# Designs tried in a protein design run: peptides against a protein of PDB entry 5KEZ. Part 278

Target 1, 320 residues: chain A of PDB entry 5KEZ
Amino acid sequence: NVAIYNPFRPWWERYQPVSYKLCTRSGNEDEFRNMVTRCNNVGVRIYVDAVINHMCGNAVSAGTSSTCGSYFNPGSRDFPAVPYSGWDFNDGKCKTGSGDIENYNDATQVRDCRLTGLLDLALEKDYVRSKIAEYMNHLIDIGVAGFRLDASKHMWPGDIKAILDKLHNLNSNWFPAGSKPFIYQEVIDLGGEPIKSSDYFGNGRVTEFKYGAKLGTVIRKWNGEKMSYLKNWGEGWGFVPSDRALVFVDNHDNQRGHGAGGASILTFWDARLYKMAVGFMLAHPYGFTRVMSSYRWPRQFQNGNDVNDWVGPPNNNGVI

## One batch from the design tools (peptide; made by RFdiffusion4, then SolubleMPNN)

Design b2_p28_1_s4 (from b2_p28_1, 17 letters changed)
Fold by OpenDDE base, seed 3:
Structure b2_p28_1_s4 (fold): chain B 320 residues (1-320), chain A 28 residues (1-28)
Amino acid sequence: as target 1 above (320 residues)
Amino acid sequence: SLEELFPDYPKEYIKYLEMQKARREKWA
């Protein structure tokens, strides 16, 4: 991915890929392979956050400022480490003046235009699908158990399906023969937009962002909410079917005060309430649960926003 | 602002978008 130095190596640089090389601030491919093996050997499975909707920002300077030193040129859409070229992006499809998503009520814009400047891959192309599948298959062959698909809302479900259809079975060294990768898709659906979580049920589970938002409201006793109202928690609250839901109290985005759910989201900063929420989540049968493991950072609020929300985990000069 | 552009969207979602925009528009 792009190496960002202003601010100094933020967490979000990981979501600006320039290649599919497993060479990042967390380590090299050999170290990753070693970690996956060691984890699998003790029954701990690894799921990779796969960024496949886009490459890096369109305004990032060309060069070799990346975690693996790969050259890239966003201006010319040149990512030779893949390789991608100008033919592999949706620049020609997006009809907005800026090239970015301007109207989230237009599903076509949401999927064919750039997400906040991130170069949008043409996932309709078999070439692009194949390159992504090769990346994911390499990970599968290493021994990962599945994937979180980042920014799934911004990809056509059919394109995702086409990629998934190219995936190998899981590595038989650790998984039963014929096992399929576990897929959960990040789809932010709080209602009011044309793109729905249900559009993605065919590909795997989806993130249910209503879960953390509503649970936070209840635990905080906002709007007269009571824990007794959780009797029909899950589908009864308008959430997606349990077998399609991946649920969580908070994630890295909304933990920083801005993500889906807003101020209702409980985090480790509210330790007591957070423990209550996580405890409830783990005890309740609805959905597939995910527990956040995070870190403290020097929060500094200005106008209700943390200006240090970019801060990544403790690191040594960019190396975790 | 995105809030002005999308008045009918949940405020928390708009904040999310603003945050993402701010982050992803930081260029090296």
Scores: peptide ipSAE 0.013, ipTM 0.392, DockQ to the pose 0.063
Fold by OpenDDE base, seed 5:
Structure b2_p28_1_s4 (fold): chain B 320 residues (1-320), chain A 28 residues (1-28)
Amino acid sequence: as target 1 above (320 residues)
Amino acid sequence: SLEELFPDYPKEYIKYLEMQKARREKWA
């Protein structure tokens, strides 16, 4: 991915890929293989956060400032390490003046235009699908158990399916023969928009962002909500079917006040309430649960916003 | 933060986040 130095190596640089090489601040491919093997051998499975909707931002300077030293040129859409070129992006498909998503009530814009300047891959093309599938299959062959698909809301479900149909079965060294990768898709659906979580049920599970938002409100006793109201928690609260839901109290985005849920989201900063929420989530049968492991950073609020929300995990000069 | 991803953060995305917040509040 792109190496950002201003601010100094933020967490979000990881979501600006320039290649599919397994070479980042976390380590190289050999180290990754070693980790996957060690984890699998003790029954811990690995799920990869796969960024396949886009490459890096269009405003990033061209050069070799990347975690693996690969050259890239966002201006010309040149990513030779894949390789991608200008033919592999949705610049011509997006009809907005800026090239970015301008109206989130327009599903076509949401999927065909750039998310905040991130170069949008043309997932309708078999070439692009194949390159992504090759990347994911390489991971599957290493021994990962599945994937979180980043920014799934910004991809057409059919394109996702086409990629998934190209995937290998899981590595038989650790998984039963014929096992398929576990897929969960990041879709922010709090209602009132044309794109719905149900659009993606056919591809795998989806993130249920209503879960953390509503649970936070209840535990905080906001809007008169009571714990007793949780008697019909799950589908009774308008959530997606349990067998399609991946649930969580917080994630890396809304832990920083972004994404979905706003101030209702409980985090480790509210330790007591957070433990209550996580305990409840783990005890309740609804959905597939995900527990957050995070870190503290030096928060500095200006006008209600933390100017240090870019800070990533503890590191040594950018190396985790 | 998402607004730090690019020097010129699109206001439309901020609006999107605000819409999500508003819908959550309305639905709650």
Scores: peptide ipSAE 0.025, ipTM 0.453, DockQ to the pose 0.178; fails the geometry check
Fold by OpenDDE base, seed 2:
Structure b2_p28_1_s4 (fold): chain B 320 residues (1-320), chain A 28 residues (1-28)
Amino acid sequence: as target 1 above (320 residues)
Amino acid sequence: SLEELFPDYPKEYIKYLEMQKARREKWA
C-alpha cells in the first residue's frame, strides 16, 4: 500500500493499495506465511481484510513511496505491479463532477464513483476480477480461512459473486477437502439509503452496524432504553438474519467516531460499559461475533473531533 | 462463569447473560 508520512504512517494507509504483494508494515510474505501456519497448527484461523474495491487515492503522488517499493501513478491509473491501467477503473462510468461519490442515495454513484478519492476498480471486467481472485487465491493457498471484504457497499454484489466463484477451496493441509472460504462483507446499512445489506446475502455474511449502535444506546441508557428490551435482541430489533450477521460492538472506524454508530458506540475508552456490551454480545445467540483488539492513542479534540484519529497501532518507526 | 468474569456487574444482568449463553450453547 501507499506509505504516508504526513501524518506519519496512519492506520488508513493500509486501505490504499498499490499492489497485491504481501509486503506491508506488518511484515513480508514469508513472515505472513509463517504466522498463518503457526496459527493454523493450533486451531487459530486467519481472515484477511481484503481491499478489492479500489486502489490508492487519486491525489497521491506518483512514485515508489509504498510499503513494498512498487511503482504506481494514480494520475494515469498505472499500477504495474498488478498490473492495472486506465482501462481497469470506473472513471468513465462515474458521472459526478468530482469523480467521487457525492450522493449516497444514488446507488450507481456509490458503486461506480470513488470513495473519498480512492480510485475505483472496474470490477465488471473479467480481467480485474481475475487479478483480485489471484490475490485472494494466493492467500487461500497460504492457508487463510476467509476474508473480510472491505467497502462491499461500493461493489456490485454480482461482481463480488463473480470474484468469489473464482476462488479455490481452502488449503487441505488444515481444512477438510472442499471447504470454502468464510466470507463476510463490510456493508454499512443503518437504513435510509438505497443499498441494503440484504443485497449481499448471496455472497456471505454482512456486517450489522445497527448492532453496536443500538447496543450502545441501551447500555448507556439513552432515550429510555432498558436492558430488558434486549430479550428479542437480533432479528426482533430489525437486524439482518442471524446466519447472515457479523456482529461487533465497535470497529476501527466508529471507535474514532467515523462511519456508522456515532457517539453511541461503546469502546475501550468506556471500559466498564464496553465490557458489559462485549459480554452480552458473546453470550447472546445472534450472529457471528467479532471482538475488537485495539490500542490507546493520544486523543486531541478540536471542535468535537479528534485530530489524532489517524494514529495507527504502536509501531517502531513505522514498522508494526 | 460470567459472574467470575464480571464480579462488579449487577447479578440480575449476569443471570440474564447466563441464560442467553445457555441458549447459544444448546444451538451450537
Scores: peptide ipSAE 0.008, ipTM 0.346, DockQ to the pose 0.016
Fold by OpenDDE base, seed 4:
Structure b2_p28_1_s4 (fold): chain B 320 residues (1-320), chain A 28 residues (1-28)
Amino acid sequence: as target 1 above (320 residues)
Amino acid sequence: SLEELFPDYPKEYIKYLEMQKARREKWA
């Protein structure tokens, strides 16, 4: 991915890929293989956060400022390490003036235009699908158990399906023969927009962002909410079917006090309430649970926004 | 209004809360 130095190595640089090389702040491919092997040998499975909707931001400077030293040029859409070229992006397909998503009530814009400037891959193309599948298959062959598909809301479900259809079975050294990768898709659906979580049920599980948002409101006792209302927690609250849901109290985005869920989201900053929420989540049978492991950072609020929301985990000169 | 109470919440979330409130009122 892109190496960002202003601000200094933010967490979000990981979500700006320039290649599919397994060479990042966390280590090289050999180290990754070693980690996957060690984890699998003790029954710990690895699920990769796969960024396949886009490459890096359109405004990033061309060069070799990347975690594996690969050259890239956002301006010309040149990513030779893949390789991708100008033919592999949705620049001509997006009809907005800016090239970015401008109206989230337009599903076509949401999927065909750039998410906050991130170069949008043309997933309709078999070439692009194949390159992504090759990346994911490489990981599968190493021994990962599945994937979180980042920004799934911004990809057409059919394109995702086409990629998934190209995937290998899991590595038989650790998984039963014929096992399929576990797939969960990040889809932010709090209602009110055309794109629905149900559009993605055919590909795997989906994130249920209503879960953390509503649980936070209840535990905080906001707006007259009561714990007794949790009697029909799950589908009774309008959540997706349990067998399609991945649930969580917070994630890296909404932990920063903005995004899906807003201020209702409970985090480690509110330790007591957070423990209550996580405990409840783990005890309740609804959905597949995900627990957040995070860190403290020096929050500085200006006009209600944390200006240090970019701060990544404790690191040694950018190396995690 | 819910928007006044929660100015930093996403609009879609506020809409969701309003729907929930409306649902509760129908059952009272």
Scores: peptide ipSAE 0.008, ipTM 0.328, DockQ to the pose 0.050

Design b2_p28_2_s1 (from b2_p28_2, 13 letters changed)
Fold by OpenDDE base, seed 3:
Structure b2_p28_2_s1 (fold): chain B 320 residues (1-320), chain A 28 residues (1-28)
Amino acid sequence: as target 1 above (320 residues)
Amino acid sequence: DKYEELAKKMKAKGEDFILYGEMGGYNP
């Protein structure tokens, strides 16, 4: 991914890929293999956050400022380490003036235009699908158990399916023969937009962002909400079917106070309430549960916004 | 900087925005 130095090595640089090489702030491919092996050997499975909707931001400077030293040029859409070229992006397909998503009520824009400047891959192309599948299959062969598909809302479900259909079975050294990768898709669906979580059920589980948002309001006792209302928690609250839901109290994005639940989201900053929410989530049978493990950073609020929301995990000069 | 400007613009329009990069982010 892009190495960002202003601000200094933010957490979000990981979501701006320039290659599918397994060289990051966390280590190289050999170290990753070693970790996956050691984890699998003790029954801990690894699921990769796969960023496959896009490459880095269109305004990032060209060069070799990346975690694996790969050259890239966003301006010319040149990512030779993949390789991708200008033919592999949706620049010509997106019809907005900016090239970015301008209207989230237009499903076509949401899927064919750039997410806040991130270069949008042409997932309709078999070439692009194959390059992504090769990346994911390499990870499967290493021994990962599955994937979180980042920004799934911004990909056509059929394109995702086409990629998934190219995937290998899981590594038989640790998984039963014929096992398929576990897939869950990040889809932010709080209602009110044309793209629905149900559009993605055919590909695997989906993130249920209503879960953390609504649980937060209940635990906080906002809007007259009561714990007793949790009697029909799950589908009774308008959530997706339990067998399609991946649920969580917070994630790395919404714990920073923006999007997908807003101020209702409970985090470790609200320790008492957060423990209540996490405890409830783990005790309740609805959905597949995910627990957040995060870190403390020096929050500085200006006009209600944390200006340090970019701060990454504890590191040694950018290396974790 | 562009990203911050965009975030401010989105907030001003009453849209919720998740920041995960200078040139990237989610709007639900």
Scores: peptide ipSAE 0.017, ipTM 0.537, DockQ to the pose 0.025
Fold by OpenDDE base, seed 1:
Structure b2_p28_2_s1 (fold): chain B 320 residues (1-320), chain A 28 residues (1-28)
Amino acid sequence: as target 1 above (320 residues)
Amino acid sequence: DKYEELAKKMKAKGEDFILYGEMGGYNP
């Protein structure tokens, strides 16, 4: 991914890829293989957060300022480490003045335009699909169990399916022969927009953002909510079908007050309440459970906003 | 070690889970 130095190496630089090489501030490919092996050996399944909707921001300077040293040029859409070129992006398909998503009520913009300046890949192209599949298959061969598909809301379900159809079976060293990768798709659907979680049910599970938001209100006893109301937790609360739901108490975005859930989201900052929520989630059968492993950062609130919400994971190993 | 401890804890509870390591996200 791109190396951003202002602010200094923020968490969000990881979501700006310039190659599919497995070398970041989190480690190199050998270290990743080691981690996957160790986890699999004790029955812990690894699901990779796959950023396949886009490459880096359009405004990032060209050069080799990246975690693996790969050259890239956002201006010319040149990513030779893949390789991608100007033919592999949706610049000509997006019809907004800025090239960015301007109206989330326009599903075409949401899927064909740039998410906050991030160069939008032309996932309709078989070449692009194949490059992504090659990346994911490499991970499958390493031994991952599946994927979180980042920004799935911004991809056409059919394009996702086309990529998934190219995926190998899971590594038979740890999984039964013929096992398919587990897929869950990040789709923020709180209602009110044309793109629905149900659009993606055919590809795998979908994140249920209502889960953490509503659980937070209950645990916090907001708006008169009571624990006893959790009796019909799950579909009874209007959530997606259990077999399509990936559930969680918090994620990296809403830990920072961003995205779905707002202030109701419980995090490690509220340790007691968070433990209650996580405990409940683990005990309740609704959905497939994801447990968050996060980190602390030095929060500084100005006008109700944390000006240090950019701080990335701790790193002292010298990896750029 | 962290992962092994978590695995043991979850197995003791009879739970399957996904461990989500925080990598990052989008900067709005």
Scores: peptide ipSAE 0.223, ipTM 0.645, DockQ to the pose 0.426
Fold by OpenDDE base, seed 2:
Structure b2_p28_2_s1 (fold): chain B 320 residues (1-320), chain A 28 residues (1-28)
Amino acid sequence: as target 1 above (320 residues)
Amino acid sequence: DKYEELAKKMKAKGEDFILYGEMGGYNP
């Protein structure tokens, strides 16, 4: 991914890929392979957060300022380490003035335009699908158990399916023969927008963002909510079917006050309430559960916003 | 310590869970 130095190595640089090389601040490919092997050998399975909707931001300067030193040029859409070129992006499909998503009520914009300036990959192209599948298959062959598909809302479900259909079975050294990778898709669906979580059920599980948002309001006793109202928790609250749900109390975005869920989201900053929420989640049968492991940073609020929301994991001069 | 507690809870539930680690997101 890109190496950002202003601010200094923010967490979000990870979501701006310039190659599919397994070389980041967390380590190189050999180290990753070693970690996966060690984890698998003791029954711990690895799921990769796969960023496949886009490459880096269009405004990032060309050069070799990346975690693996790969050259890239966002201006010309040149990512030779893949390789991608201008033919592999949706620039010509997006009809907005900025080239970015401007209206989330327009499903076409949401999927064909740039997410906050991030160069949007043309996932309709078999070439692009194959490059992504190659990346994911490399991980599968290393021994990962599955994937979180980042920004799935911004990809056409059929394009995702086409990629998934190219995936290998899991590594038979650790998984039964014929095992398929576990897939869950990040889709922010709190209602009110045309893109629905149900659009993605055919590809795997979907993140249920209503879960943490609503649970937060209940635990906080906001809006007259009571714990007793959790009797019909799950589908009774308008959530997706349990067998399609990936549930969580918080994530990296909403820990920082970003969508979705807003101030209702419980985090480690509210330790007591957070433990209650996590405890409830783990005890309740609805959905497949995800528990957040995060870190503290020096928050500095200005006008209600944390100006240090960019701070990444604990590091030594950028090295994790 | 907190992870051990979580593991115990999950064992009681009889289900697996995902531990979501290093965070990422979009440049706002």
Scores: peptide ipSAE 0.259, ipTM 0.662, DockQ to the pose 0.246; fails the geometry check
Fold by OpenDDE base, seed 5:
Structure b2_p28_2_s1 (fold): chain B 320 residues (1-320), chain A 28 residues (1-28)
Amino acid sequence: as target 1 above (320 residues)
Amino acid sequence: DKYEELAKKMKAKGEDFILYGEMGGYNP
């Protein structure tokens, strides 16, 4: 991914790829392979956060300022380490003046335009699908158990399916022969927009952002909500079917006040209430549970916003 | 480690979960 130095190595640089090389601040491919092997040998399975909707931001300077030293040029859409070129992006399909998503009520903009400047890949192209599949298959061959598909809302479900159809079975050294990778898709659907989480059920599980938002409201006792109302928690609250749901109390985005849920989201900053929410989530059978592991950073609020929301994990001069 | 303990408890119950985020991070 790109190496960002202003601010200094933010968490979100990880979500700006310039290649599919397994070479980041977390380590190199050999170290990753070693970790996956050790984890699998003791029954711990690895799921990869796969960033396949886009490459880096269009405003990032060209050069070799990346975690693996690969050259890239956002201005010319040149990513030779893949390789991608100007033919592999949706610039010509996006009709907004800025080239970015401007209206979330327009599904075509949401999927064909840039998410906050991130260069949007043309996933309709078999070439692009194949490059992504090669990346994911390499991980499968290493021994990962599945994937979180980042920014799935911004990809056409059919394009995702086309990629998934190219995937290999899981590594038979650790998984039963014929096993398929576990897939869950990040889709923010709190209602009110044309893109629905149900659009993606055919590809795998989906994130249920209503879960953390509603649970936070109940635990906080907002709007007269009571714990007794949780009797029909799950589908009874309008959530997706349990077998399609990936549930969580918080994630890295809404922990920073970004995205869905707003102030209702419970985090480790509200330790007592958060423990209650996590305890409830773990005790309740609805959905597949995800537990957050995060870190503390020095929050500094200005005009209601944390100006340090960019802060990445604990590091030594940029090295994790 | 609290996450290891949680994992053991979940395994004992026959339940699966995903641990999401930075491994080795400080969570108060």
Scores: peptide ipSAE 0.197, ipTM 0.621, DockQ to the pose 0.123

